# Ledger of designs, part 26: peptides against a protein of PDB entry 4U39

Target 1, 302 residues: chain A of PDB entry 4U39
Amino acid sequence: SIKVIGVGGGGNNAVNRMIENEVQGVEYIAVNTDAQALNLSKAEVKMQIGAKLTRGLGAGANPEVGKKAAEESKEQIEEALKGADMVFVTAGMGGGTGTGAAPVIAQIAKDLGALTVGVVTRPFTFEGRKRQLQAAGGISAMKEAVDTLIVIPNDRILEIVDKNTPMLEAFREADNVLRQGVQGISDLIATPGLINLDFADVKTIMSNKGSALMGIGIATGENRAAEAAKKAISSPLLEAAIDGAQGVLMNITGGTNLSLYEVQEAADIVASASDQDVNMIFGSVINENLKDEIVVTVIATG

## One batch from the design tools (peptide; aimed at target 1 F282)

Design b2_p15_4_s1 (made by RFdiffusion4, then SolubleMPNN; from b2_p15_4, 10 letters changed)
Fold by OpenDDE base, seed 3:
Structure b2_p15_4_s1 (fold): chain B 302 residues (1-302), chain A 15 residues (1-15)
Amino acid sequence: as target 1 above (302 residues)
Amino acid sequence: MKQKILEYHVGKPPK
């Protein structure tokens, strides 16, 4: 089974966005120290952590409180994660609960023998230096606790949105990019397509790889496959070129009109931009909601 | 790169 755990405010917003986009074949768990915020989750499983420590009043933007809250609730977290083959831990880094609790939850998942993937954001520069410093500490702790850590730099999202985009919409786009990171992997396992991957293939690419980068490309029209692939490998979310990666996981998602030719064309573009010795795997997913769009997701590991 | 086109095992999703 695949479990997605949203940790704290940002992680729970991302989980809500996944549920709203009908991401299939995953179990959703919302984790928070704030009981009021947790009640707004759309997840089937809702877990309040650190009830004794925080009394449901949240972590006060303190990562040490988030950490201690997860440690207090360790047995409950273990029970909720038991029997998962794969666990996604999603959070916005820089806050109290997400920054402190996500590494503890990730370690619990890994100790249970699940393939543990972190999908987290760095805060925007406008959130201030304190959040950036807290996020750096949380990301460092996540790297030690996961098999693969996808880090989304929120400031790079500002390069793909309009300059007049309200701050609230920039946060919604960060939640959407977190959704795309989880869905781009989970769909390869859970959703049938033209080319299916098994869990063992994904595990081979993602086990003990440390940091990963994600690129996303979306296109429509006659050359949509090639354009989506080119956008993915040149994505602002890729802080480095994919030619240095040891492993590449690629998802090619389209509507019911997605052709095998388009899948091959997109895969060839990503392969040509990668190192000759890279371990690349790719899958194809059919999503009826995409109509004429193709979405290419590239995850570069190593 | 040998693209291992993983053969079309239209396998049923694992239960």
Scores: peptide ipSAE 0.007, ipTM 0.421, DockQ to the pose 0.054
OpenDDE base, seeds 1, 2, 4, 5: peptide ipSAE 0.000, 0.005, 0.005, 0.000; ipTM 0.413, 0.407, 0.342, 0.405; seed 4 fails the geometry check

Design b2_p15_4_s2 (made by RFdiffusion4, then SolubleMPNN; from b2_p15_4, 8 letters changed)
Fold by OpenDDE base, seed 1:
Order: structure tokens, then C-alpha cells, then sequence
Structure b2_p15_4_s2 (fold): chain B 302 residues (1-302), chain A 15 residues (1-15)
């Protein structure tokens, strides 16, 4: 089974966005120290952590409180994650609960033998230096606790949205990018296709790889597959080029008119931009909600 | 070396 665990406010907002977009074949768990915020989750499983420590009042933006809250609730986290083949741990880094609890939860998932993937955000620069410093510590702890860590630099989201985009919409786009990172992988595994991804192949690319980069490209028109692939490998979300990556996961999602030629063309572009000895897995997904659009998601590991 | 590329198609079969 695949489980997605949202940790703290940002992680739970991302989980809500995943549920709203009907991301299939995954179980959702919401974790928070704030009981009031947790009640707003759409997840089937809602877990309050650190109830004794925090009394449900949250972590006060302190990562050490978030850490201790997850440690207090270790047995309940283990029970909720038990039997998962794969666990996505999603959080907005820089806060109290997400920054402190996400590494602890990730370690619990990994110790249970799940393929553990972190999908986390760095805070926007406007959230202030304290948030950035807390996020850096939490990202470092996540890197040790996961098999693969996808870090989304929120400031790069400002390069893909309109300059007049309100701050609230920039956070919604961060939630959407977190969704795309999880869905881009989960759809390859969880959706019964004509050719199923061997979960062993995903494990080979993602196990003990450390940091990963994610690029997204969207296009329409006659060359939409090639354009989407080019946008994905040049995505502002990529902090580096993918040419040095030892592993690549590619998802190409399109409507019912997605052709095998378009899939192959997009895959060839991404492969050509990657290392000559890269282990690449690519999958195509049909989403009936995508009319004329193609979405390419690239995850580069190693 | 040849790149190890594995292709998978994930989608509901058209009804």
C-alpha cells in the first residue's frame, strides 16, 4: 500500500489538495500538534501528536516541540504506517510541527521497511530568516531519515506564477507543487496500467538516494509533448540540471488523446538531458480532466 | 552504455 502523511499545517494543506484532486490509490494521514487545524483536514486518518506535551495548542513554531510530539506519539505513528510499501512524508519546512515531526515520522516509516519519500517545501524568503534557518535544519534531518527527499524551493514558484499573484495563491501553488510531486510518483505505481511499474524498479531508483530535484512542464498544441518535456528539464523548480542524475523518474500525463509517439518523444528528450548511464523509469498516465494539455513531471535522483 | 529506460503505461483501459 501507498500512504501519504501530511505533517503540520503545510503538509496537511498539501494532503487536502491531493484529496481535492482525487489522487488515487493512496491512503491519507493527517498529522498535527494543533487539534483545531487537524479538524480541517480532509484525510480519513487524523492523528494528533504530542497531546500531553502541547495539549493540542500546536508547537509554537518550535521544531523541538514538533520533534518531541512525534516521539511521544511513536507507537501510534508506527501503527498507522504499518504494512505500507511506500510512505510519502509531506511538510512545509520552517514551522514547528512539520520541521520537527516530519523527520521522526520518516524515520519510523523507514524503520518499518517502507520506501520513504520526503516531499517538502523550503519557505518563501518573505516568511523570514528564522523560517529559513529552521527549514535548513529540518531538511538536513529529513535527508538522513528518508530514502529520497524532494525539496521544493518555494521562491522558485514565484517564477512560474504571475507577478501579481497574491501571497495566499503562492501558498496554494506550493500545495499544488507538493501534490504534483506525490502524484507524479504515486500514479506510476498505484494506477493499474497496461504496463505496471514494478515497485522493485521504483525502489532501485529511489532507495537511499538522498536529495532529489523535481521539474514540471505543461504544454498544449501539436508539439505539446516535446514542449512539456523541455519545460520540465528546464523547470525553475530544478535547483540544478539533471545531466548528473543517476536515476530519473518521469511521468507524462495527458488526456485520452495522448499518443505513444508523444510519450516516446517526451521520454527521449528527458533521456537526452540525463546522464548517459542513467536509470530511467517513465510512465504515461491518462487523466480525462486533461483535455489538450500534457503535464511532464521529472524527478531526478542521485 | 545504453541508457536503461523502462516504459510503463498507467491508465484506465478505455471502457
Amino acid sequence: as target 1 above (302 residues)
Amino acid sequence: MKKKIKFFHVGKPPK
Scores: peptide ipSAE 0.036, ipTM 0.618, DockQ to the pose 0.078
OpenDDE base, seeds 2, 3, 4, 5: peptide ipSAE 0.023, 0.007, 0.033, 0.007; ipTM 0.507, 0.383, 0.602, 0.387

Design b2_p15_5 (made by RFdiffusion4)
Pose (drawn by RFdiffusion4):
Structure b2_p15_5 (pose): chain A 294 residues (1-190, 197-206, 209-302), chain P 15 residues (1-15)
Amino acid sequence: SIKVIGVGGGGNNAVNRMIENEVQGVEYIAVNTDAQALNLSKAEVKMQIGAKLTRGLGAGANPEVGKKAAEESKEQIEEALKGADMVFVTAGMGGGTGTGAAPVIAQIAKDLGALTVGVVTRPFTFEGRKRQLQAAGGISAMKEAVDTLIVIPNDRILEIVDKNTPMLEAFREADNVLRQGVQGISDLIALDFADVKTIMKGSALMGIGIATGENRAAEAAKKAISSPLLEAAIDGAQGVLMNITGGTNLSLYEVQEAADIVASASDQDVNMIFGSVINENLKDEIVVTVIATG
Amino acid sequence: SVFLVGTADEVLDKL
């Protein structure tokens, strides 16, 4: 019983993307103050929060509103989250709802005893000061409210995509990366949560590599461990979760080769949760998701 | 699919 909660617009898209990618084994909850944007969620559960406060008009990039909105819906949320063994709280930070509400929701989930993993994006630098400041204040709050907070620096999306990809695609990739963050774990729970719990505090950074071809598992792992999303050296990690995903042509040779690359870059006595998952919708593509905690 | 939990050495030994 793992629930992925998209909070605000940032999470709304990630949840959509997860659903679009047919990520299995999770119950999705899209939570928004913005009734219009919420009705775009492909989530079976659409929770409008702050209905009294925002009247479906959203939080206006005011985290305080997203917060008060979440506090207003404190009871509706717990009801939706009860029974969750694990709650992914996925949101965009810098907003109102995502920045405000996610900590309230993730804290509720944490109090409910669920393994609360918040997976959020820090706004692109270009989103400006307000976005940056609010997320910082927001990411700070997400840390206090989750067991593990995987923070995806959107600015690093721009290093990854072609220099000329339009902004719309840059935001879109941030959504995918958020999805890639949650799927990277949720695919490994479809197992004693104390395992993953022992891996889940402090902040967490993740990396992703995608590769195709003859030497792809290594290419993917190398790209994953060196990825711009992954801002710090992995040898600094106390715990590392590794997810290898490929087609039905995923060989152990490829799997270990990538594991060896991720392992050698991590500390020797590191705790590790490693999985490889077969995605039939993949052909020659392979995706290594690496999440380091410490 | 493969799933492993342990230290890096333990994971690599299992692989």

Design b2_p15_5_s1 (made by RFdiffusion4, then SolubleMPNN; from b2_p15_5, 6 letters changed)
Fold by OpenDDE base, seed 5:
Structure b2_p15_5_s1 (fold): chain B 302 residues (1-302), chain A 15 residues (1-15)
Amino acid sequence: as target 1 above (302 residues)
Amino acid sequence: PVLLVGTKEEVLAAL
């Protein structure tokens, strides 16, 4: 089974966005120290952590409180994650609960033998230096606790949105990028396909890889597949080029008119931008809602 | 939705 655990406010917003977009084949768990915020989750499983420590009033933007809250609730977290083959841990770094609890939850998932993937955001620079410093500590702790860590630099979202985009829409876009990171992997594993992916192949690409890079490309028109693939491998979300990547997870999503040629062209562009001996898992998804759009998601590991 | 998931070779062979 695949479990997605949203940790704190940002992680729970991302989980809500996943549920709203009908991400299939995954079980959703919402975790928070704030009982009021947790009640707003759309997740079937809602877990208040650190009830004794925080009394449901949240972590006060202190990562040490978030950490201790997860440690207090360790047994409950273990029970909720038990039997998962894969666990996605999603959080907004820089806050109290997400920054402190997400590494503890990730370690619990890993200790249970689940393939543990972190999908987290780095705060915008405008959120201030304190959040950036807290996020750096949380990201370092996440890197030790997961098999693969995808870090979304929120400041790079400002490069792909209109300059007049309201601050609230920039946060919604961060939630959407978190969704795309989870869904781009979960669709490859959890959706019954005409071809069954061996979960061992996913483990080979994602186990103990540390930091992963995520790129997204969207295009329309006659060259849409090539354009989407080129945008994915040059995405502002990539902190580095993928030329050294030993493992790649690629998803191409298109409408009912997605051709074999378009799929091959996009895959060849991504493979040519990766290591010569790249181990690539590839998925093609037909989504009737995309009409003339192609979306390419690339997750590079190694 | 139709999903094809596998190696590049498997997906391309099934399309």
Scores: peptide ipSAE 0.414, ipTM 0.917, DockQ to the pose 0.332
OpenDDE base, seeds 1, 2, 3, 4: peptide ipSAE 0.031, 0.140, 0.028, 0.033; ipTM 0.661, 0.774, 0.655, 0.639; seed 4 fails the geometry check

Design b2_p15_5_s2 (made by RFdiffusion4, then SolubleMPNN; from b2_p15_5, 5 letters changed)
Fold by OpenDDE base, seed 1:
Structure b2_p15_5_s2 (fold): chain B 302 residues (1-302), chain A 15 residues (1-15)
Amino acid sequence: as target 1 above (302 residues)
Amino acid sequence: SVLLVGTKEEVLAAL
């Protein structure tokens, strides 16, 4: 089974966005120290952590409170994650609960033998230096606790949205990028395909790889596949080029008019931007809602 | 929705 665990406010907003976009084949768990915020989650499983420590009043933007809250609730987290083959841990770093609890939850998942993937955001620069420093500490702890960590730099989202985009829409776009990171992997594993992916191949690419890079490209028109692939490998979300990546997960999603030629062209562009000996898992998804749009997601590991 | 998942060669062979 695949489980997605949203940790704190940002992680739970991302989980709500995943549920609203009907990300299939995954179980959703919402974790928070704030009981009122947790009640607003759309997840089937809702877990309040650190009930004794926080009394449901949240972590007060303190990562040490988030950490201790997860440690207090360890047995409940273990029971909720038990039997998962894969666990996605999603959080907005820089806060109290997400920053402190997400590494603890990730370690619990890894200790249970699940393939543990972190998908987290760095705060926007406008959220202040304190959040950025707390996020750096949380990301460091996540790197030690996960098999693969995708870090989304929120400031790079400002390069892909209009400058007039309201602050609330920039946070919604951060939630959407977290969704795309989880869905780009989960669709490859959980969606019934004509070709069943061996979960062992996913483990080979993602186990003990540390930091991963994520690129997204979207295009329409005659060259849409090539344009989407080029946008993915040059995405502002990439902190570095994907050159030398030992493992790549590629998803191409298109409408019913997605051609074999378009799929091949996109895959060749991504492969040519990667190491010559790259281990690539490739998936093609037909989504009738995309019409003429192609979405390419690239996750580079190693 | 139809998903094709595998190696590049397998996916391209199934399309």
Scores: peptide ipSAE 0.363, ipTM 0.899, DockQ to the pose 0.339
OpenDDE base, seeds 2, 3, 4, 5: peptide ipSAE 0.303, 0.029, 0.230, 0.028; ipTM 0.872, 0.604, 0.825, 0.632; seed 4 fails the geometry check

Design b2_p15_5_s3 (made by RFdiffusion4, then SolubleMPNN; from b2_p15_5, 5 letters changed)
Fold by OpenDDE base, seed 1:
Structure b2_p15_5_s3 (fold): chain B 302 residues (1-302), chain A 15 residues (1-15)
Amino acid sequence: as target 1 above (302 residues)
Amino acid sequence: SVLLVGTKEEVLASL
């Protein structure tokens, strides 16, 4: 089974966005120290952590409180994650609960033998230096606790949205990018395909790889596949080029008019931007809600 | 939704 665990406010907002977009084949778990915020989650499983420590009042933006809250609730987290083959841990880094609890939860998942993938955001620069420093510490702890860590730099989202985008919409876009990172992988594994991907191949690409890069490209029109692929490999979300990546997960999502030629063209662009000996897992998804749009997601590991 | 998942070669061979 695949489990997605949202940790703290940002992680739970991302999980709500995944549920609203009907991301299939995954079980959702919401974790928070704030009981009122947790009640607003759309997840089937809701877990309050650190009930004795926090009394449900949240972590007060302190990562050490988030860490201790997850440690207090270790047995409950273990039971909720038991039997998962794969665990996504999603959080907004820089806060109290997400920053402190996400590494603890990730380590619990890894110790249970699940393929553990972190999908986390760095705070916007406008959220202040304290949040950036807390996020850096939490990201360092996540790198040690996961098999693969995708870090989304929120400041790069400002390069893909309109300058007049309200602050609330910029946070919603961060939730959407977290959704796309999880869905880009989960669709490859959980959606019944004509070709069953061996989960062993996913493990080979993602196990003990440390930091991963994620690129997203969206395009429409006659050259939409090539444009979407080029946008994905040059995405502002990439902290570096994907050249020299030893592993690549590629998802091409299109409407019912997605052609074999478009799929091949996009795959060739991504392969040509990667190492010659790259281990590439490729998936093509038909989404009937996509009219003329193609979405290319690239996750580079190694 | 139809998902084709595999190696590049497998996915392209199944289309």
Scores: peptide ipSAE 0.138, ipTM 0.767, DockQ to the pose 0.351
OpenDDE base, seeds 2, 3, 4, 5: peptide ipSAE 0.026, 0.041, 0.082, 0.027; ipTM 0.614, 0.673, 0.694, 0.633

Design b2_p15_5_s4 (made by RFdiffusion4, then SolubleMPNN; from b2_p15_5, 4 letters changed)
Fold by OpenDDE base, seed 1:
Structure b2_p15_5_s4 (fold): chain B 302 residues (1-302), chain A 15 residues (1-15)
Amino acid sequence: as target 1 above (302 residues)
Amino acid sequence: SVLLVGTKQEVLDAL
């Protein structure tokens, strides 16, 4: 089974966005120290952590409170994660609960033998230096606790959105990028395909790889596949080029008019931008809600 | 939705 755990406010907003977009084949778990915020989650499983420590009043933007809250609730987290083959831990780094609890939850998942993937955001620079410093500490702790860590730099979202985009929409776009990171992987595993990927191949690419890079490209028109692939490998979300990556997960999502030629062209562009000996997992998804759009997601590991 | 997942060659052979 695949489980997606949203940790704290940002992680739970991302999980709500995943549920709203009908990401299939995954179980959703919402984790928070704030009981009122947790009640607003759309997840089937809702877990309040650190009830004795926080009394449901949240972590007060303190990562040490988030950490201790997850440690207090360790047995409950273990029971909720039991039997998972894969666990996604999603959080907005820089806060109290997400920053402190997400590494603890990730370590619990890894200790249970699940393939543990972190999908987290760095705060925007406008959220202030304190949040950036807390996020850096949380990301360092996540890197030690997961098999693969995808870090989304929120400031790079400002390069993709219009300059007039309201602050609330920039946060919604961060939630959407978190969704795309989880869905880009989970669709490859959980969606029934004509070809079933061996979960062992996913483990080979993602197990003990540390930091991963994520690129997203969207295009329409006659060269949409090539344009989407080029946008993915040059995505502002990439902190570095995918050149030299030992593992690549590629998802090409299109409408019912997605052609074999388009799929091949996009895959060749991504493969040519990767190491010559790259271990590539490739998936093609037909989404009937996509008309003329192609979405390419690239996750580079190693 | 139809998903094709595998190696590049396996996906291309199934399309």
Scores: peptide ipSAE 0.113, ipTM 0.760, DockQ to the pose 0.341
OpenDDE base, seeds 2, 3, 4, 5: peptide ipSAE 0.103, 0.029, 0.023, 0.023; ipTM 0.720, 0.604, 0.614, 0.603

Design b2_p15_6 (made by RFdiffusion4)
Pose (drawn by RFdiffusion4):
Structure b2_p15_6 (pose): chain A 294 residues (1-190, 197-206, 209-302), chain P 15 residues (1-15)
Amino acid sequence: SIKVIGVGGGGNNAVNRMIENEVQGVEYIAVNTDAQALNLSKAEVKMQIGAKLTRGLGAGANPEVGKKAAEESKEQIEEALKGADMVFVTAGMGGGTGTGAAPVIAQIAKDLGALTVGVVTRPFTFEGRKRQLQAAGGISAMKEAVDTLIVIPNDRILEIVDKNTPMLEAFREADNVLRQGVQGISDLIALDFADVKTIMKGSALMGIGIATGENRAAEAAKKAISSPLLEAAIDGAQGVLMNITGGTNLSLYEVQEAADIVASASDQDVNMIFGSVINENLKDEIVVTVIATG
Amino acid sequence: DSVKVYENGKLVKEY
């Protein structure tokens, strides 16, 4: 019983993308103060929060509103989250609802005893000072409210995509990366949560590599461990979760080769949750999702 | 699909 909660617009898209990618084994909850944007969520559960406060008009990039909105809907949320063994709280930080509400929601989930993993994107630098400041204040709050917070620096999306990809696609990739963050874990729980719980505090950074071809598992792993999303050296990690996903042509040669690359770059005595998952929708593509904690 | 759990660099579980 793992629930992925998209909070605000940032999470709304990630949840959509997760659903679009048919990520299995999770119950999705899209939470928004913005009734219009919420009605775009592909989530079966659409929770409008702050209905009394925002009247479906959203938080206006005011985290305080997203917070008060979440606090107003404190009871509606717990009801939706009860029974969750694990809650992914996925949101865009810098906004109102995502920045405000996610900590409230993630904290509720944490109090509910669920393994609360918050997976959020720090706004692109170009989103400006307000976005940066609010997320920072927000990411700071997400850390106090989750067991593990995987923070995806959107600015690093720009190093990954072609220098000329339009902004719209840059934001889109941030959504996918958020999806890639949650799927990277949720695919490994579809298993004693104390295992993953022992891996889940402090902040967490993740990396992704995608490759195709003859030497792809290594190419993917190398790209994953060196990825711009992954800002710090993995040898600094106390715990590492590795996810290897490929087509039905995923061989153990490829799997361990990538595992060896991720492992050698991690501390020897590191705790590790490692899985490889077959995605029939993949052909020659292989995706390594690496999440380091410490 | 498989999942492996390592503690202190040693494999302790596998699924």

Design b2_p15_6_s1 (made by RFdiffusion4, then SolubleMPNN; from b2_p15_6, 4 letters changed)
Fold by OpenDDE base, seed 2:
Structure b2_p15_6_s1 (fold): chain B 302 residues (1-302), chain A 15 residues (1-15)
Amino acid sequence: as target 1 above (302 residues)
Amino acid sequence: SSVWVYRNGKLVAEY
């Protein structure tokens, strides 16, 4: 089974976005120290952590409270994650709950033997230096606790959205990028396509790989596959080129008109941009909600 | 209890 656990406000917003976008084949768990925020989750499983410590009032902006809250609720977290083959831990780094609790939850998942993937955001620069510093500490702790950590730099989202995009929309886009990171992997396992991967394939690329980068490309038209692939490998979300990555996981998602030729064309472009010694795997997914669009997601590991 | 399980928007379990 695949479980997605959203931790704190940002993680739970991302989980809500996943549910709203009908991401299939995963179980959703919402974790928070704030009981009121937790009630707004669309997840089937809702877990309040640190009930004794916080009394449901949240962790504030203190990662140590988030950490202690997860430690307090360790047994409940273990029970909720038990039997998972794969666990996605999603959070917005820089806050109290997400920053502190996500590494603890990730470690619990890993200790249970699940392939543990972190999908987290760095805060926007405008959220202030304190959040950025707290996020750095949380990311460092996540690296030790996960098999693969996908870090999304929120500032790079500003490069892919319109300059006039309202601040609230920038946060919504961050939630969407978190969704894309989880879905880009989970669909390869859970959703049939033209080229299917199994869990073992994904595990080979993602097990004990440390930090990862994600690129996304979307295109339409006759050259949509090539354009989407080119956009993915040159994505502003990639803090570095995919050249030099030890592993590449690629998802080519299209509508019912997605062809094997388009899949191969996209894969060839990504392969050509990757190191010759890279372990690359790719799958395709059919999403009927994608009309004429192709979405290419690239995850570079190592 | 700190864990709530919902099905179709209804609480079905609490731990």
Scores: peptide ipSAE 0.271, ipTM 0.874, DockQ to the pose 0.016
OpenDDE base, seeds 1, 3, 4, 5: peptide ipSAE 0.090, 0.148, 0.091, 0.039; ipTM 0.730, 0.779, 0.669, 0.667; seed 1 fails the geometry check

Design b2_p15_6_s2 (made by RFdiffusion4, then SolubleMPNN; from b2_p15_6, 5 letters changed)
Fold by OpenDDE base, seed 1:
Structure b2_p15_6_s2 (fold): chain B 302 residues (1-302), chain A 15 residues (1-15)
Amino acid sequence: as target 1 above (302 residues)
Amino acid sequence: SQVVVYRNGKVVKEY
């Protein structure tokens, strides 16, 4: 089974976005120290942690409070994660609960023997230096606790949105990018396509790989597969070129009109941009909601 | 309780 655990405000917003976009084949868990924020979660399973410590008022932007709340809740988190083959831990880094609790939760998942994937954001520069420093500490702790950590630099999201985009919409886009990172991997396992991957394939690419980067490309039209692949490998979300990656996981998602030729064309473009010795695995997913769109997601590891 | 678990908006476990 695949579980997605959203930790703190940003993680829970991402989980809500996943549920709203009907990401299939996963169980959703929302974790927070803020009881009011937790009530807004759409997840079936909601876990309030640190209830005595925080009185349900949240971690006060202190990662140590988030950490302690998760540590005190270890047995209950273990129970909630038990039997998962794969666990996604999603959080917005820089806050109290997400930054402190996400590494603890990730370690619990890993200790249970699940393939543990972190999908986290760095805060926007405008959120201030304190959040950036807290996020750096949380990301460091996540790297030790996961098999693969996908880090999304929120400042790079500003390169793909309109200059007049309201701050609230920039956060919504961050939630959407977190959704795309989880869905881009989970669909390869849970959703049939033209080329199916098993869990063992994904585990080979993602097990004990440390940091990862994600690129996304979306296109329509006659050359949509090639355009989507080119956009993915040149994505602003990729802080580095994929040619240095030891592993590449690629998802080619299209509508019912997705052809095997388009899948192969996209795969060849990504392979040509990658190192010759790269371990590349690609899968294809059919999503009837995409109509004429192709979405290429690339996860570069190592 | 240190932990409260909700399922479908109802408390199912308290620790």
Scores: peptide ipSAE 0.371, ipTM 0.916, DockQ to the pose 0.014
OpenDDE base, seeds 2, 3, 4, 5: peptide ipSAE 0.216, 0.336, 0.210, 0.156; ipTM 0.856, 0.906, 0.815, 0.828

Design b2_p15_6_s3 (made by RFdiffusion4, then SolubleMPNN; from b2_p15_6, 8 letters changed)
Fold by OpenDDE base, seed 1:
Structure b2_p15_6_s3 (fold): chain B 302 residues (1-302), chain A 15 residues (1-15)
Amino acid sequence: as target 1 above (302 residues)
Amino acid sequence: SQVVVYKDGKEVARY
């Protein structure tokens, strides 16, 4: 089974976005120290951690409170994650609960033998230096606790949105990018396409790889596959070129009109931009909601 | 309790 665990406010917003976009084949868990925020989660399973420590009022932007809350809740988190083959841990780094609890939860998943993937954001620069420093500590702790850590730099999201985009919409886009990162992987396993991957294929690329980068490309029209692939490998979310990656996982998602030719064309573009010795695995997914769109997601590991 | 678990909007466990 695949489990997605959202940790803290940002992680739970991402989980809500996943549920709203009908991401299939995954179980959702929401974890928070803030009981009021947790009540707004759409996840089937909700866990309030650190109830005595925080009185349900949240971690006060202190990562040590988030960490302690998760440590005190270890047995219950273990029970909630038990039997998962794969666990996604999603969080916005820089806050109290997400930054502190996500590494603890990731370690619990890894210790259970699940393929543990972190999908986290760095805060926007406008959130201030304190959040950026807290996020750096949380990301460092996540790297040790996961098989693969996808880090999304929120400041790069500002390059793909309109300059007049309200701050609230920039946060919504961060939630959407977190959704795309999880869905781009989970769909390869859970959703049939023209080229199916198994869990063992994904595990080969993602096991013990450390940091990863994600690129996304979306296109329509006659050259949509090639355009989507080119956008993915040149994505502002890729802080480095994919040619240095040891592993590449590629998802090519389209509507019912997605052709095998389009899949191959997109894969060839990504392969040509990658190192010759790269371990590249690609899958295709059919999503009836995309109609004329192709979405290419590239995850570069190593 | 340190942990409260909710399922389908109902409390199912408290630890």
Scores: peptide ipSAE 0.598, ipTM 0.956, DockQ to the pose 0.014
OpenDDE base, seeds 2, 3, 4, 5: peptide ipSAE 0.382, 0.334, 0.063, 0.592; ipTM 0.911, 0.897, 0.729, 0.955

